# Ledger of designs, part 66: peptides against a protein of PDB entry 4XPM

Target 1, 160 residues: chain A of PDB entry 4XPM
Amino acid sequence: VMLHSKNVKGFLENTLKPYDLHSVDFKTSSLQSSMIITATNGGILSYATSNNDVPKNSINEINSVNNLKMMSLLIKDKWSEDENDTEEQHSNSCYPVEIDSFKTKIYTYEMEDLHTCVAQIPNSDLLLLFIAEGSFPYGLLVIKIERAMRELTDLFGYKL
Target 2, 67 residues: chain B of PDB entry 4XPM
Amino acid sequence: DIKGTIAFDTHGNVIESTGVGSQRIEDIGDLSKVTLDAEGFAQVQGDSLLVHLYKRNDITLAVYTSA

## One batch from the design tools (peptide; made by RFdiffusion4, then SolubleMPNN)

Design b2_p14_7_s4 (from b2_p14_7, 7 letters changed)
Fold by OpenDDE base, seed 4:
Structure b2_p14_7_s4 (fold): chain B 160 residues (1-160), chain C 67 residues (1-67), chain A 14 residues (1-14)
Amino acid sequence: as target 1 above (160 residues)
Amino acid sequence: as target 2 above (67 residues)
Amino acid sequence: SMRDYLIELMDKLE
């Protein structure tokens, strides 16, 4: 089934849900944000964010969106640098992965007090980006984004 | 008795932690160096706790017990 | 056994 804009938005919203492993008394917070951005300019094509009691069309909402835009640009820039740096690709912040014979990389980045991870959707001009609180462990964040990316096969090869 | 757990990946990043494991994230460095048997298991005696290790598919699980 | 528990817990993680 082809992914439409509404489907992508809904998908991203679902990724916000916390990880809850009841049997071992482990639970995370919800992701702060989940986004699909352009690899070229860091432009946000779709995003979801956790509810934070911000009124719609308010100045605070605009500021929050602007903050997401800024973060996306910063992360895109860092990602671009690392993609052109062999040493960074061999650091603990880089996870090479293969999905259905497509190779990509997952990067983890500390952004202020937030934990983030980003990955290029295979053979596309798009990046998937997760932003979580500092309490969200990186190892789990990586697993989460990998599993999410496996559900975005319709976007594989997407070019702007 | 199980006192806690830590799960971590090959990069040393935490996947999940519970109990005393949540307070012993710094152990990952040493635990990652432990030689596992052919089935992926090992036991390491810590300061006051016994650590039971199991690795499968690039995930290492550490369970802390009193004995 | 402890090994069984470890396997069980690992199964939940995957």
Scores: peptide ipSAE 0.718, ipTM 0.939, DockQ to the pose 0.932
Fold by OpenDDE base, seed 5:
Structure b2_p14_7_s4 (fold): chain B 160 residues (1-160), chain C 67 residues (1-67), chain A 14 residues (1-14)
Amino acid sequence: as target 1 above (160 residues)
Amino acid sequence: as target 2 above (67 residues)
Amino acid sequence: SMRDYLIELMDKLE
């Protein structure tokens, strides 16, 4: 089934849920945000947030969306720089991965007190971006985003 | 008795932690250097706890026990 | 055994 905008939104909303590793004594928090952004400009194509108690069109919503836009732009810029830096691609913050013979990289970035990870959807102009609390382990965040990308095969090769 | 666990990847990043393991994240640096046997297991004596290690598919699991 | 337990836990992680 082809992923349309509505389906993508729903997918991102589902990624917000804590990742279940079937550990009895371990549970993560929900992701704060999950986004698909453009690799070119960091523009948000779709997003989901865990805090849905903010009224629509409220000043709080505007501020939260603006914050997401700012973070997405900053992360895109950092990602772009790293993609042009061999040393950064071999740093501890870069996870080369292969999904169905498609190669991509997962980068982890700390944004103030937040833990983030971003990955280019294979052969596409799109980035998948997860934003979590600082208590969310990076190792698990990487696994989470990798597994999420495996479900986005319809977006592989997507060009703007 | 199991007192806690830590799972971490080859980058030294935590995947999950429970119990006392959540307070032993700093151990990852040393645990990652431990030589494992052919089956991927090892045991390391900590300050007061015994650490049981198992590595598979680039994931290392550490289980802390009293003995 | 402890080894069996470790394997079991690892199975849950993967």
Scores: peptide ipSAE 0.716, ipTM 0.939, DockQ to the pose 0.846
Fold by OpenDDE base, seed 3:
Structure b2_p14_7_s4 (fold): chain B 160 residues (1-160), chain C 67 residues (1-67), chain A 14 residues (1-14)
Amino acid sequence: as target 1 above (160 residues)
Amino acid sequence: as target 2 above (67 residues)
Amino acid sequence: SMRDYLIELMDKLE
């Protein structure tokens, strides 16, 4: 089944769910946001947020979207820099992974008090981006984004 | 007599933690250097707690017990 | 045993 825009939105919303099934004594918070952005300019193609209590079309909603745009651009810029930096690619914040013979990298970035994780969807012009609270462990965040990316095979090779 | 657990990856980043393990994240540095047996197990005595280690598929699990 | 518990817990993680 092909992933359509509506399916992507629902998929991203599902990634927001907390981790609480593997250990009865361990539970995370929900992700703050989950996004698919362009690797070229950091533009948001699709996104989901855990805070849906903001009235639609309100100034607060607009501000929250603007914040996401800002963060996506900043993370895209840092990702671009790291992709052109051999040392950063060998840092402890970079996880080389292979999915169905396609190679990509997962980067962890601390943005203010938030824990973020970003990865290029294999052979595409797209990035998958998770934003979580500081209490969300990076190791789990990496596993989460890797597993999520394995479900986005329809986007592999997507070019703008 | 399990007091807590820590699971971490090869980069030393936490995957999950429970009990006293949540307060002993700093142990990861030392635990990652422990030599495991052929089956991936080890035991390390730390202060008043015994740490039971098991590594599989680049994930290390540490379980803290009183004995 | 403790080893069995470790294996069981690891199985839940993967």
Scores: peptide ipSAE 0.715, ipTM 0.939, DockQ to the pose 0.859
Fold by OpenDDE base, seed 1:
Structure b2_p14_7_s4 (fold): chain B 160 residues (1-160), chain C 67 residues (1-67), chain A 14 residues (1-14)
Amino acid sequence: as target 1 above (160 residues)
Amino acid sequence: as target 2 above (67 residues)
Amino acid sequence: SMRDYLIELMDKLE
């Protein structure tokens, strides 16, 4: 099934769901945000947030969206720098992965008290970005975003 | 008998933790260096707790027990 | 056994 804008939004909303291991006493919080952004400018193509308590078109919503825009831009800039830095690509913050013979990298970034991870959708001009609370383990966050990317094959090779 | 667990990846980052494992994240550095048997298992005596290790597909599980 | 438990837990994690 081809991914359309509406489908992408719904997909991102689903990624917000917490990890719940019922057999043991382990459960994460929901992701704060999940976004697809452009690798070129950090522009947000689609996003989802767990904070749905803000009224539509309110000043608080605008501020929240603006915060996401700033966050996406900052992370995109850091990602761009790391993609041009061999040393950063060999750090513990970089996870080289392969999905269906396509190579990409997952980066983890601490943003204030938040845990974030970002990955280029293979061969595309798009980045997938997760933002979580500081209590969300990085190892699990990496697994989560890798699994999410495996469901975005329709966006592989997407060019702006 | 099980007091807690830790799961971590090859980068030393936590995947999940429960019980006393949540308070023993600092053990990951040492646990990652433990030699496992051919099936991916090991046991290590820690601070008053026994740690049972199992690694598969770049994920290491550590289960803490009293004995 | 403990090994069985570890395998079971790993299966749930993956």
Scores: peptide ipSAE 0.717, ipTM 0.939, DockQ to the pose 0.925

Design b2_p14_8_s1 (from b2_p14_8, 6 letters changed)
Fold by OpenDDE base, seed 4:
Structure b2_p14_8_s1 (fold): chain B 160 residues (1-160), chain C 67 residues (1-67), chain A 14 residues (1-14)
Amino acid sequence: as target 1 above (160 residues)
Amino acid sequence: as target 2 above (67 residues)
Amino acid sequence: SMRDLLIELHDSLE
């Protein structure tokens, strides 16, 4: 299946949905944002965000997008640093994973009061980035992004 | 009766927590060191609660009960 | 049993 821009957007929107354990009284909030960004510059290729009371085409919307751009850049920079740091790759904030014989790493980063995680789409120039509230557990966030990554096989090996 | 739960990964990060488990996240450090039996189970007596442990596929589940 | 319950709850996490 070929992933078009609209399909990617829809995929990211679906990742925003909260996690609900039906067997126990546990339910998360929706993700604040879900993005695919470039590993080179941190540029946003596609994104989805939970609905906030922000009017369309307003200055607040522009500021919101700008905030996402800044966060993407900061996280990309931290990711780049960690990819070149052996010790950081062995910390509790790094999860080596293998998907269909492709290896990648999931990193967790705290951004102010937010919980984030990022992972390079295997053999690609792209990163998948989740941003959640501080109440969203990191362990669950990692599981969520790993499962999402498994659905992005069409982007494996994607080069800019 | 279950008083709460904690699920955590091999990095000690929380996956989920409920009830009294949400107030005992600091227990993960000690719980992660508990020796499990061949089937992946263990029990640990706490201050006032009994903790039932089960680990499979790198996820540990802790269930807190009164006895 | 408690073990059965643990397994059931753990299954819900995966």
Scores: peptide ipSAE 0.741, ipTM 0.945, DockQ to the pose 0.943
Fold by OpenDDE base, seed 1:
Structure b2_p14_8_s1 (fold): chain B 160 residues (1-160), chain C 67 residues (1-67), chain A 14 residues (1-14)
Amino acid sequence: as target 1 above (160 residues)
Amino acid sequence: as target 2 above (67 residues)
Amino acid sequence: SMRDLLIELHDSLE
């Protein structure tokens, strides 16, 4: 089944949900944001945010969206640099992964006090981007984004 | 009696931590170097706590107990 | 046993 825009938005919203280990007393916060952006320009194609308390069309909402745009651009730039740097691809901040015979990489980036991770959707011009609080551990963030990408097979090979 | 836990990946990044494990993230460096048995288990004495290790599928789980 | 517990907890991570 093809993922349409509304389905993608719903998918991203679902990724915001906190991770809860039922066997131990461990539960994360919700992701602050989840986005699909272009690998070329860092443009946001779809996004979800846990900060839904801001009134729609308010100045605060506009500022929040602008902040997301800025972050996506910065992360895209860093990702692009790393994809052209063999040394960075071998750092502890880079996780090579394979999904259904497609190879991609997950990168973790510290952005101010936030924890972020980004990955190219396999063979596509799209990046999946998670933004979380600093308390969200990177190891779990990587697992989360990998599992999310496995459900985005319809976007594999997507070219702009 | 479990006092805490730490789970971490092959890069040494935390997956989860609870209890005293949340205060012992620095142990990951040493724990990652521990030789495991054929089934993926080990025990390591750390200060006053015993650490029980189990690794499978690139994820190491450490459970801290008093004994 | 402790090993059983470790396996159970680890399963919850996957």
Scores: peptide ipSAE 0.742, ipTM 0.945, DockQ to the pose 0.906
Fold by OpenDDE base, seed 3:
Structure b2_p14_8_s1 (fold): chain B 160 residues (1-160), chain C 67 residues (1-67), chain A 14 residues (1-14)
Amino acid sequence: as target 1 above (160 residues)
Amino acid sequence: as target 2 above (67 residues)
Amino acid sequence: SMRDLLIELHDSLE
């Protein structure tokens, strides 16, 4: 199934849902944000946010979007630096992964009190970015983004 | 009788934690060094709790019990 | 058994 803009948005919305482990008493909060951004300049192509109950076109909504833009740019810059740093690629914050013979890396970044992770969609100019509260475990965040990436095969190899 | 759990990856990052496990995240460092048997199991006696370990597919699960 | 429980719980993580 080909991913359209609305399908991507819906996909990102679904990633926001909390993880609930029924076998034990464990449940996370929802992700704050889930985004697809450009690896070149951190531009947001699609995004979803939790607790987005602010009126549309309100100043609060605009400020929220601007904040996402800033975070996206900062994370893109850090990601770009790490991709050019062998030592950072071997740090505990980097998870090399392979999806259907395509290789990519998942990076975890602490953004103030937020837990974030970012991964290049394999062979593409796109990054998938998750932003969560500090209570969201990094190990689970990595698993979450890896599994999400497996559902974005239509974007593999996408070039701007 | 399970008192808590911790699941963690090969980087030592938490995947999930419950009960007393949530208060023993610092145990991951030591638990990651425990030698497992051929089936991926081990038991480690803690202070007052017994830790049951099982590792498969780069995920280690620790279950804390009283005995 | 405890081992069966561990396997079951671990399966829920994957």
Scores: peptide ipSAE 0.742, ipTM 0.945, DockQ to the pose 0.941
Fold by OpenDDE base, seed 2:
Structure b2_p14_8_s1 (fold): chain B 160 residues (1-160), chain C 67 residues (1-67), chain A 14 residues (1-14)
Amino acid sequence: as target 1 above (160 residues)
Amino acid sequence: as target 2 above (67 residues)
Amino acid sequence: SMRDLLIELHDSLE
């Protein structure tokens, strides 16, 4: 079954939900943003943001969207560089993973005071990108994005 | 009896932390070097606290107790 | 036991 645009949006919105570990006193904040972007140009195909109580067409909304566009472009550029850098691929910021026999990598990037992680959807021209507050642990962020990608099998192999 | 916890991955990145563990993230460097038994367990002293370690599937959990 | 508790807590992480 093909994943349609509205389904993708709903999926990304679900990824925003905080992680709550009930066995101990641990709960994260919601992700600030979750996006699917193109690996080629960093263009946003779909996105979701938390606390999106901004009026439509307001200057605040425009600034928010522009910020996301900037972040996506910057992260895409760094991702592209790292994909061609053996040393970076062996750093603590790179997690090679395998999902259903498809290999990909998860990268963590510090962006200002935010914690981000990005991963190429296997064999596709698409990247999945999470943006969280600095209090969101990187180890957990990696686990979160890996599990999310496992739900995006319909996008595996997607080419622009 | 638990005073706090830290969970971390093989890259030394935090997965979760609670209680005194949240103030002892710096312990990860040393904890990652501890030799575990065949079942994945160990105990080490962290100042006045006892640290109980358990590792499975590349995730290490540290539980801090008074004794 | 403490080991049982560790296992249970670890299970919650996976």
Scores: peptide ipSAE 0.743, ipTM 0.945, DockQ to the pose 0.915

Design b2_p14_8_s2 (from b2_p14_8, 9 letters changed)
Fold by OpenDDE base, seed 5:
Structure b2_p14_8_s2 (fold): chain B 160 residues (1-160), chain C 67 residues (1-67), chain A 14 residues (1-14)
Amino acid sequence: as target 1 above (160 residues)
Amino acid sequence: as target 2 above (67 residues)
Amino acid sequence: SMRELLIKLHDSLS
C-alpha cells in the first residue's frame, strides 16, 4: 500500500483526536499539532493542527506555520543529539519500543508549556511528532504515538 | 466507592488520573515502590483513603477508595 | 470484586 500525501495528511488529522477512556471519567484535549518531518533537516513533510480558527493564507496562519517549523527544527536537533547520547537514551524521557521486529525510540520533550513527543519511523529518514497541551500526560502521549506508529508500516525504511 | 484513580508507566509518567487521584500525582513515587503479590495486586492505607494497586504489562493502576 | 474491577479498568487502558 502506498501512502500518498493526502493519505498522510488525513492520518495526521486523525491523530489529533482526544483520548477518551470510557471506563473512567477521563478525556484529554485534542493534540495541538501532529507532523511528519525529516530527520535530516527537520523539514515538515506533512502536518495537521487543531487550531483552525485562523483564516487561511492570513499573516497569522503564516506565523503559526513558521512557529511549527521552528519547533520542528528544535525538536529534530534535540532528537539528533539524544540519538548520540547514551545517558539521554536511558532517561525517563526515552522509551525504546519495538514494532514488528523494528526498533525505534520515543522521546518526550517539554517545549515551553507544551508537551511533545517524537519518534523515528523505524529504519526511515522520517520522524513523527506530536504536540499537546501541558495537561496531556506524557505517559499517555507515549502510548498514543506508539499506536500511531504501528499504522505507518508503509513508511518503515523510507529514505530521502 | 471509588474516589479516584491514577495510572502510570514504569517511568513514573502519568497515563491517566481521575478524581482525588488527579490531586495525588506525587503519590506515584511511593506507589511505584510497593511490593505486589504474585498476581500483581496490593493495598496501601493512606491518610483517609485506601489505595488498591494492580500492575500488569508495565502499567500500574491505583484506585482510591474510602475503605 | 475489587480485583476484578481493577483488571477491567486496567484492560481499558490498552
Scores: peptide ipSAE 0.724, ipTM 0.942, DockQ to the pose 0.934
Fold by OpenDDE base, seed 3:
Structure b2_p14_8_s2 (fold): chain B 160 residues (1-160), chain C 67 residues (1-67), chain A 14 residues (1-14)
Amino acid sequence: as target 1 above (160 residues)
Amino acid sequence: as target 2 above (67 residues)
Amino acid sequence: SMRELLIKLHDSLS
């Protein structure tokens, strides 16, 4: 099975959905953004955002996309630095995980008032990036991105 | 008689919180150090509330009750 | 029981 760009977009849009625990009174907000970016340059290959009630080709849409580009670049740079820093890899902001036989790391980053997490899709040149409001718990964000990556096996080993 | 809940991971990061648990995030540090029984359970007296703990698969759930 | 409730709630988390 091959992932089409449309399928990836739909997948990312689905990750935006809030977590709703019906057994207790707990529900998160939707993710602000969900992206697949290149690990090399931080270029956005696919993305989804909440509150897409912005007119197409409007200045506001362009500005929002530009903001995502900036954030993706900054997070990619931070991720790249951490991947070359043993101390950072053992910090409380790094979650080593194994999906099947593939290993990767999930990093959590505070970006202004936003909660973000990023992870390299195993053995690939791609990163999965979630951006949420500050009220979104990091522990849940990590679980969310891990489970999302488990559904992206078609991208494992993807090289640019 | 649940007054609130906290779920947290091995890094001490919150997964979910409800009720009084949302106001007691600082308890995670102490709760993470509680010795659990063979089945992963424990009870801890936290001020006026009783905290019921259950840990499995690196996720700890704390339930706060009055008794 | 409380233990059963804890297990149930925990199961709902993952």
Scores: peptide ipSAE 0.726, ipTM 0.942, DockQ to the pose 0.904
Fold by OpenDDE base, seed 2:
Structure b2_p14_8_s2 (fold): chain B 160 residues (1-160), chain C 67 residues (1-67), chain A 14 residues (1-14)
Amino acid sequence: as target 1 above (160 residues)
Amino acid sequence: as target 2 above (67 residues)
Amino acid sequence: SMRELLIKLHDSLS
């Protein structure tokens, strides 16, 4: 079963929500962006952003979309390199994980002043990508993307 | 009374931090090397504060107290 | 106890 585009968009929007630990005084900001991109060329299939207060067809909207496209391409390229680098796969920036017997890896990347993480949706040609502010802890970001990916089983094995 | 907390993973990356813990992220290096008991607990003296440690499922939680 | 508190807080992380 394939996820409908509307369902995917809604899913990504939900991932933007901040983490709030009520037992202690800890709460994160919302993710800046959440995207599903192609592993082949970094093309954006679906995305959500926490800053939606930009008029459509405005220069600011164009710039924001172009920025996302640029970041997705850069991260895809870095991911591709790391997938062919044993040393990088054993660094503190790589988290091997297993979801329902499917293996994948979560990578964390510093992009300018932003914290990002990316993971290949198991056995697919797709990547899930989170972009957060620098104040968002990497350890939590990894947990967040892993848990999110567990909800994308319909995309497991998806090929372009 | 809790003065702060730090939670971190096996890569040494922060999961959360509060209070004085937010100012003591550098402690993770030493805290990750502390020997835990069979139940996953330990106590270590860090500066003027006592650090209570608990690790389970590859996540270590450190709680800072004055005593 | 402190141990119970640690467990409780740790559980809240997941």
Scores: peptide ipSAE 0.724, ipTM 0.942, DockQ to the pose 0.908
Fold by OpenDDE base, seed 4:
Structure b2_p14_8_s2 (fold): chain B 160 residues (1-160), chain C 67 residues (1-67), chain A 14 residues (1-14)
Amino acid sequence: as target 1 above (160 residues)
Amino acid sequence: as target 2 above (67 residues)
Amino acid sequence: SMRELLIKLHDSLS
């Protein structure tokens, strides 16, 4: 099934849902944001955010969107640096993974008090980016983004 | 009988924690060094609690019990 | 057994 813009948006919205282990008393908060951005410029192609309590077209909405743009750019820059740094690729913040014979990497980055992780959609010019509260454990965040990536096969190889 | 749990990956990052495990995240460093048997199991005495370990597919689960 | 419990709990993680 081809992923259209609105389908991608809906997909990202679903990734916001909290993780509930059920077997044990463990449940996370919702992700703060989930985005697909360009690897080249960090431009946001699609995004979803929790706490949609901000009125539309308000200055607060504009500020929140601008904040997302800023974070996406910063994370893209860090990702770009790490992709060109062998040592960083072997650091504790880098998870090499393989999805359907395609190789990619998941990076974890702390942004102020937030926990983030980013991964290049295999062979594409796109990055998937999750932003969560500091209480969201990194190990789980990595698992979450890997599983999400497996659902984005239609975007594999996407070039701008 | 379970007092808590910790699950962590090969990088030592937490996947989940519950109960007393949430207060013993620092144990991951030592737990990651424990030698497991052929089936991926081990037991370690930690403080007054017994830690039951199981690792598979690069995820280690630690369960804390009183015995 | 404890081992069976560990396996079950571990299975819930992935």
Scores: peptide ipSAE 0.725, ipTM 0.942, DockQ to the pose 0.920

